# Ledger of designs, part 70: peptides against a protein of PDB entry 5KEZ

Target 1, 320 residues: chain A of PDB entry 5KEZ
Amino acid sequence: NVAIYNPFRPWWERYQPVSYKLCTRSGNEDEFRNMVTRCNNVGVRIYVDAVINHMCGNAVSAGTSSTCGSYFNPGSRDFPAVPYSGWDFNDGKCKTGSGDIENYNDATQVRDCRLTGLLDLALEKDYVRSKIAEYMNHLIDIGVAGFRLDASKHMWPGDIKAILDKLHNLNSNWFPAGSKPFIYQEVIDLGGEPIKSSDYFGNGRVTEFKYGAKLGTVIRKWNGEKMSYLKNWGEGWGFVPSDRALVFVDNHDNQRGHGAGGASILTFWDARLYKMAVGFMLAHPYGFTRVMSSYRWPRQFQNGNDVNDWVGPPNNNGVI

## One batch from the design tools (peptide; made by RFdiffusion4, then SolubleMPNN)

Design b2_p14_5_s2 (from b2_p14_5, 8 letters changed)
Fold by OpenDDE base, seed 4:
Structure b2_p14_5_s2 (fold): chain B 320 residues (1-320), chain A 14 residues (1-14)
Amino acid sequence: as target 1 above (320 residues)
Amino acid sequence: ARDYVGVARWKERN
């Protein structure tokens, strides 16, 4: 991915890929293989946060400022390490003036335009699908158990399925023969927008962002909510079917703001309430649970905004 | 509007 130095190596640089090389702040491919092997050997499975909707931002300077040193040129849509070219992006497909998503009530924009400047891959193309599949298959062959698909809301479900259909079975060294990768898709659906979580049920589980939002409201006792109302927690609260739900109290995004869940989102900053929420989540049978492991950072609020929300995990001069 | 990078991600948070 792109190496960002201003701010200094933010967490979100990981979501600006320039190649599919397994070479990041966390280590190289050999180290990753080693980790996966060691984890698998003790029954710990690895699920990769796969960024496949886009490459890096269109405004990033061309060069080799990347975690693996790969050259890239956003301006010309040149990512030779893949390789991708201008033909592999939705520049011509997006009809907005900016090239970015401007209206989230327009599903076509949401899927075909750039997410905040991130170069939007033309996932309708078999070539692109295949390159992504190759990346994911490489990981599968290494021994990962599945994937979180980043920004799934911004990909057409059919395109995702086309990619998934190209995936190998899981590595039989650790998984039963014929096992399929576990897929969960990040789709932010809090209602009010045309893209729905249900659009993605066919591909795997979907993040249920209403879970953390509503649970936070209840535990915070907002709007007269009571714990007793959790009696029908899950589908009874309008959440997606349990077998399609990936549930969580918070994630790396909403623990830093109010968007997907607002201020109701509980985080480790409110330790007691957070423990209550996580405890409840783990105790309740609804959905597939994901526990957040985060970190403290030097929050600095200016005009209500944390100017240090970019700070990534503890690291040594950028190396995790 | 929801964003996924940098300030954009932050905007998504709000």
Scores: peptide ipSAE 0.037, ipTM 0.760, DockQ to the pose 0.328; fails the geometry check
Fold by OpenDDE base, seed 5:
Structure b2_p14_5_s2 (fold): chain B 320 residues (1-320), chain A 14 residues (1-14)
Amino acid sequence: as target 1 above (320 residues)
Amino acid sequence: ARDYVGVARWKERN
């Protein structure tokens, strides 16, 4: 991914890929392979956060300022480490003046235009699908158990399916023969927009962001909410079917006070309430649960916003 | 220039 120095190596630089090389601040491919092997050998499975909707931001300077030193040029859509070129992006397909998503009520813009400047891959192209599949199959070969698909809301479900149809069975060294990768898709659906979580049920599970938002409201006793109202928690609250839901109290985005759920989201900063929420989540049968593991950072609020919400994991001058 | 896509991503998606 791109190396960002202003601010200094923020967490979100990871979501601006320039190649599919397994070479980041977390380690190199050999170290990753070693980790996957060690984890699998003790029954811990690895699921990769796969960024396949886009490459880096269009405004990032061309050059070799990346975690693995790969050259890239956002201006010319040149990513030779893949390789991608101008033919592999939706610049001509997007019909907005800016090239960015301008109207989230227009599903075609949400899927075909750039997410806040992030260069949008032409996932309708078999070439692009194949390159992504090769990346994911390499990870499957290493021994990962599945994937979180980042920004799934911004990809056509059919394109995702086409990629998934190219995936190999899981590594038989650790998984039963014929096993398929576990897929869960990041889709923010709090209602009010044309894109629905149900659009993606055919590809795998989806994130249910209503879960953390509503649970936070209840535990915080906002708006007269009571624990007794949780009697029909799950589908009764308008959530997706349990067998399609990936649930969580918070994630890396909304943990920073910004994201789906807003201020209702409980985090480790609210220790007592957070433990209550996580305990409830783990005790309740609804959905597939995900528990957050995070870190503290020096929060500094200005006008209600944490100016340090960019801070990534603990590091030594950029080295994790 | 600062390319703060993190804030932009969640803000626009909500």
Scores: peptide ipSAE 0.037, ipTM 0.763, DockQ to the pose 0.168; fails the geometry check
Fold by OpenDDE base, seed 1:
Structure b2_p14_5_s2 (fold): chain B 320 residues (1-320), chain A 14 residues (1-14)
Amino acid sequence: as target 1 above (320 residues)
Amino acid sequence: ARDYVGVARWKERN
């Protein structure tokens, strides 16, 4: 991915790919293979956060400022390490003046335009689908069990399906023959927008962001909410079907106090309430549960906003 | 409105 130095190596640089090489600040491919093998050997499965909607930001300077040293040029849409060129992006499909998503009430903009400047891949093209499938199949062959599909809201469900149809069965060294990768899709659907979580049910599970938002409100005792109201927690609260839900109290985005739940989201910063929420989630039989493991950073609030919400995970291994 | 922000990826906007 792109190496960002201002601010210094933020967490979100990981979501600006310039290649599909397994070479990042988390480690190299050999180290990743080693981890996957060790985990599989003790029954712990690995699911990869796959960024396949886009490449890096259009305003990033061309060069080799990347975690694996690969050259890239956002201005000309050149990503030779893949390779991608100007033919592989949705620049001509997006009809907004800026080339970015300007109206989230327009589903075509949400899917065909750039997410805050991130170069939007033309997933309708078989070439692009195949390059993504090759990346994911490489991971499957290493031994991963499945994927979180980042920014699924910004991809057409049919394009996702086309990619998934190209995927190998899981590695038979650890999984039963014919096993399919576990798929869950990041779709932020809190209501009020045209794109719905149900659009993606055919591809696998989806993130249910209403879960953490509503649970936080209840446990915080906001708006007169009562714990007794949780009796029909899940589908009774208007959440997606249990067999399609991936549920969580917080994620890396909303842990930073904004987006997809806002201030209601409980985090490790509020330890007691957070433990209550996580405990309830694990005890109540709804959805596929995910527990967060995060890190502390030096929060600095200005006008209600943490100006240091960019701080990335700790790094002490010398990986650039 | 809900927008992704490059410096924070996701941002809630009123």
Scores: peptide ipSAE 0.037, ipTM 0.747, DockQ to the pose 0.270
Fold by OpenDDE base, seed 3:
Structure b2_p14_5_s2 (fold): chain B 320 residues (1-320), chain A 14 residues (1-14)
Amino acid sequence: as target 1 above (320 residues)
Amino acid sequence: ARDYVGVARWKERN
């Protein structure tokens, strides 16, 4: 991915890929392979956060400032390490003036335009699908158990399906023969927009962001909410079917978020309430649970916003 | 300006 130095190596640089090389601030491919092997050998499975909707930001300077030294040029859509070129992006398909998503009530913009400047891959193209599948299959062959598909809301469900249909079975050294990768898709659906979580049920589980938002409200006792109201927690609260839901109290985004779905989110900063929420989540049968492991950073609030919400995990001069 | 993606992604997608 791109190495960002202003601010200094933020967490979100990981979501700006310039190649599919397993070479990042966390380590190289050999180290990753070693970790996967060691984890699998003790029954701990690895699920990769796969960034396949986009490449890096359009405004990032061209060059070799990347975690594996690969050259890239956002301006010309040149990512030779893949390789991708201008033909592999949705620049011509997006009809907004900026090239970015401007109206989230327009499903076509949400899928075909750039997410906050991130160069949007043309996932309708078999070439692009194949390059992504090759990346994911390489990981499967290493021994990962599945994937979180980042920014799934911004990909057409059919394109995701086409990629998933190209995936290998899991590595039989650790998984039963014929096992398929576990797929969960990051889809932010809090209602009010045309894109729905149900659009993605056919591809695998989806993130249920209502879970953490509503649970936070209840635990915080906001708006007169009571624990007794959790009697019908899950589908009774309008959440997706349990067998399609991946649930969590917080994630890396909404842990730093504010506004819609953000204010109620419980995090480790509110330790007691957070433990209550996580404990409840783990005790309740609804959905597939995910527990967040995070870190402290020097928060600095200006006008109600943490200007240091970019800070990544503890590191040694950018190396984790 | 910096390409601050993380928070923007969350805010705009909700």
Scores: peptide ipSAE 0.038, ipTM 0.767, DockQ to the pose 0.149; fails the geometry check

Design b2_p14_5_s3 (from b2_p14_5, 9 letters changed)
Fold by OpenDDE base, seed 3:
Structure b2_p14_5_s3 (fold): chain B 320 residues (1-320), chain A 14 residues (1-14)
Amino acid sequence: as target 1 above (320 residues)
Amino acid sequence: AEDYVGVKLWKERN
């Protein structure tokens, strides 16, 4: 991915890929393979956060400032380490003046335009699908158990399906023969927009962002909410079917207080309430549960916003 | 009418 130095090596640089090489601030491919092997050998499975909707931001300077040293040129859409070129992006499909998503009530913009400047891959192209599948299959062959598909809302469900249909079975050294990768898709559906979580049910589980938002409100006793109202927690609260839901109290994004329900989201900063929420989540049968492991950072609030919400995990001069 | 979760953070990513 791109190495960002202003601010200094933020967490979100990981979501600006310039190649599918497994060399980042976390380590190289050999180290990753070693970790996966060691984890699998003790029954701990690895799920990769797969960034496949886009490459890096359009405004990033061309060069070799990347975690693996690969050259890239956002301006010309040149990512030779893949390789991608200008033919592999949706620049010509997006009809907005900026090239970015401008209206989230326009599903075509949400899928075909750049997410806040991130170069949007033309996932309708078999070439692009194949390159992504090759990346994911490499990980599968290493021994990962599945994937979180980042920014799934911004990909057409059919394109995702086409990629998933190219995936190998899981590595038989650790998984039963014929096992398929576990897929969960990051889809932010809080209502009010045309794109729905149900659009993605066919590809795997989806993130249920209503879960953490509503649970936070209840635990905080906001708006007269009571614990007794959790009697019909899950589908009774309008959440997606349990067998399609991946649930969580917080994630790396909403932990930083942004977006719908941001203020209600419970985090480790509110330790007692957070433990209550996580405990409830783990005890309740609804959905597939995910527990966040995060870190402290020097929060600095200006006008109600943390200007240091970019800070990544503890590191040694950018190396984790 | 609710704000989009993560949109502000995504803007910072670019």
Scores: peptide ipSAE 0.030, ipTM 0.712, DockQ to the pose 0.277; fails the geometry check
Fold by OpenDDE base, seed 4:
Structure b2_p14_5_s3 (fold): chain B 320 residues (1-320), chain A 14 residues (1-14)
Amino acid sequence: as target 1 above (320 residues)
Amino acid sequence: AEDYVGVKLWKERN
């Protein structure tokens, strides 16, 4: 991915890929392979946060400022390490003036235009699908158990399906023969927009962002909410079917007060309430649970915004 | 309706 130095190596640089090389701030491919092996050997499975909707931002300077030194040129849509070229992006398909998503009530914009400048891959193309599948299959062959698909809302479900159909069975060294990768898709659906979580049920589980938002409201006792109202927690609250739900109290985005859930989201900053929420989540049978492991950072609020919300995990001069 | 707050976060990434 792109190496960002201003601010210094933010967490979100990981979501600006320039190649599919397994060479990051966390280590090289051999180290990753070793980690996966060691984890699998003790029954810990690895799920990769796969960024396949886009490459890096269109405004990033061309060069070799990347975690593995791969050259890239956003301006010309040149990512030779893949390789991708201008033919592999939706520049011509997006009809907005900016090239970015301008109206989230327009599903075509949401999926065909750039997510705030992130170069949008033409996932309708078999070539692109295949390159992504190759990346994911490489990970599968290494021994990962599945994937979180980043920004799934911004990909056509059919395109995702096409990629998934190209995936190998899981590595038989650790998984039963014929096992399929576990897929959960990040889809922010709080209602009010045309894209629905249900659009993605065919591909795997989806993130249920209503979960953390509503649970936070209840535990915070906002709007007269009571714990007793959780009696029909799950589908009874309008959430997606349990077998399609990936549930969580917070994620890295809304932990920083961004996006789905707003201020209702509970985080480790409110330790007591957070423990209550996580405890409830783990105790309740609804959905597939994901527990957040985060970190403290030096929050500095200016005009209500944390200017340090970019800070990534504890690291040594950028190396995690 | 657009989730402006969510979009704001993504803007930070660029």
Scores: peptide ipSAE 0.030, ipTM 0.717, DockQ to the pose 0.333; fails the geometry check
Fold by OpenDDE base, seed 2:
Structure b2_p14_5_s3 (fold): chain B 320 residues (1-320), chain A 14 residues (1-14)
Amino acid sequence: as target 1 above (320 residues)
Amino acid sequence: AEDYVGVKLWKERN
């Protein structure tokens, strides 16, 4: 991915890929292989956050400022380490003046235009699908158990399916023969927009962002909400079917106050309430549960926004 | 009101 120095190595640089090489601030490919093997040998499975909707931002300077040193040029859409070129992006397909998503009520814009300037891959092309599948299959062959698909809302479900259909079975050294990768898709569907979580059920599980948002309001006792109202928690509250849901109290995005639940989201900053929420989630039989393991950072609020929400995990001058 | 949830969520990524 790109190496960002202003601010200094933010967490979100990880979501601006310039190659599919396994060399980042987390380590190199050999170290990753070693970690996956050690984890699998003790029954801990690895699921990769796969960024396949886009490459880096269109405004990032060309050069070799990347975690693996690979050259890239956003201006010319040149990513030779893949390789991608201008033919592999949706620049000509997006019809907005800016090239970015401007109207989230237009499903075509949401899928074909750039997410906040991130160069949008032409996932309709078999070449692009194959390059992504090769990346994911390399991980599968190493021994990962599945994937979180980042920004799935911004990809056509059929394009995702086409990629998934190219995937190998899981590594039989650790998984039963014929096992398929576990897939869960990040889709932010709180209602009110044309793109629905149900559009993606055919590809795997989806994130249920209503879960953390609603649970937060209840535990915070907002608007007269009571714990007793959770008797029909799950589908009874309008959530997706349990067998399609991946549920969580918070994630890295909404932990920083970004959309998707707003101030209702409970985090480790409110320790008592958060433990109550996580405990309830683990006890109640709805969805596939995900527990957050995060870190503290020096929050500084200005006009209701944390100006340090970019701060990544603890590090030694950029080295994790 | 959710028209720009995605923009807000990823505002710092670019």
Scores: peptide ipSAE 0.029, ipTM 0.709, DockQ to the pose 0.251
Fold by OpenDDE base, seed 1:
Structure b2_p14_5_s3 (fold): chain B 320 residues (1-320), chain A 14 residues (1-14)
Amino acid sequence: as target 1 above (320 residues)
Amino acid sequence: AEDYVGVKLWKERN
């Protein structure tokens, strides 16, 4: 991915790929392979946060400022390490003046335009689908069990399906023959927008962001909410079907406190309430549960916003 | 803005 130095190596630089090389501040491919093997050998499975909607930001300077030293040029859409070129992006499909998503009530913009300047891959092209599938299949062959598909809201469900249809079965060294990758898709659907979580049910599970938002409100005792209202928690609250839901109290995004649930989201910063929420989630039989493991950063609030929400995870291994 | 997360979350919630 791109190496961002202002601010200094933020967490979100990991979501700006310039290649599909397994070479980042988290480690190199050999280290990753070793970790996957060790985990699989004791029954711990690995899923990868796969960024396949886009490459890096269009405003990033061309050069070799990346975690694995790969050259890239956002201006000309050149990513030779893949390789991608100008033919592999949705520049011509997006009809907005800026080239970015400007109206989230326009599903076509949401899927065909750039997410905050991130170069949007043309997933309708078989070439692009194949390059992504090669990346994911490499991970499958290493021994991962599945994927979180980042920014699925911004990809056409049919394009995702086409990629998934190219995937190998899981590695038979650790998984039963014929096993399929576990897929869940990040779709932020709190209502009010045209793109729905149900659009993606055919591809796998979907993140249910209403879960953490509503649970936080109840646990915080906001708006007169009562614990007794949780009797029909899950589908009774308008959530997606249990067998399609990936549920969580918080994630890395809404942990920053300014989206996909807002201030209602409980985090480790509110330790007591957070433990209550996580305990409830694990005890209640709805959805596939995910527990967060995060880190502290020096929060600095200005006008209600943490100006240091960019701070990345601790790093002392010398990998840049 | 280079902070895509902040912008993304802002646009989706407003």
Scores: peptide ipSAE 0.028, ipTM 0.718, DockQ to the pose 0.228

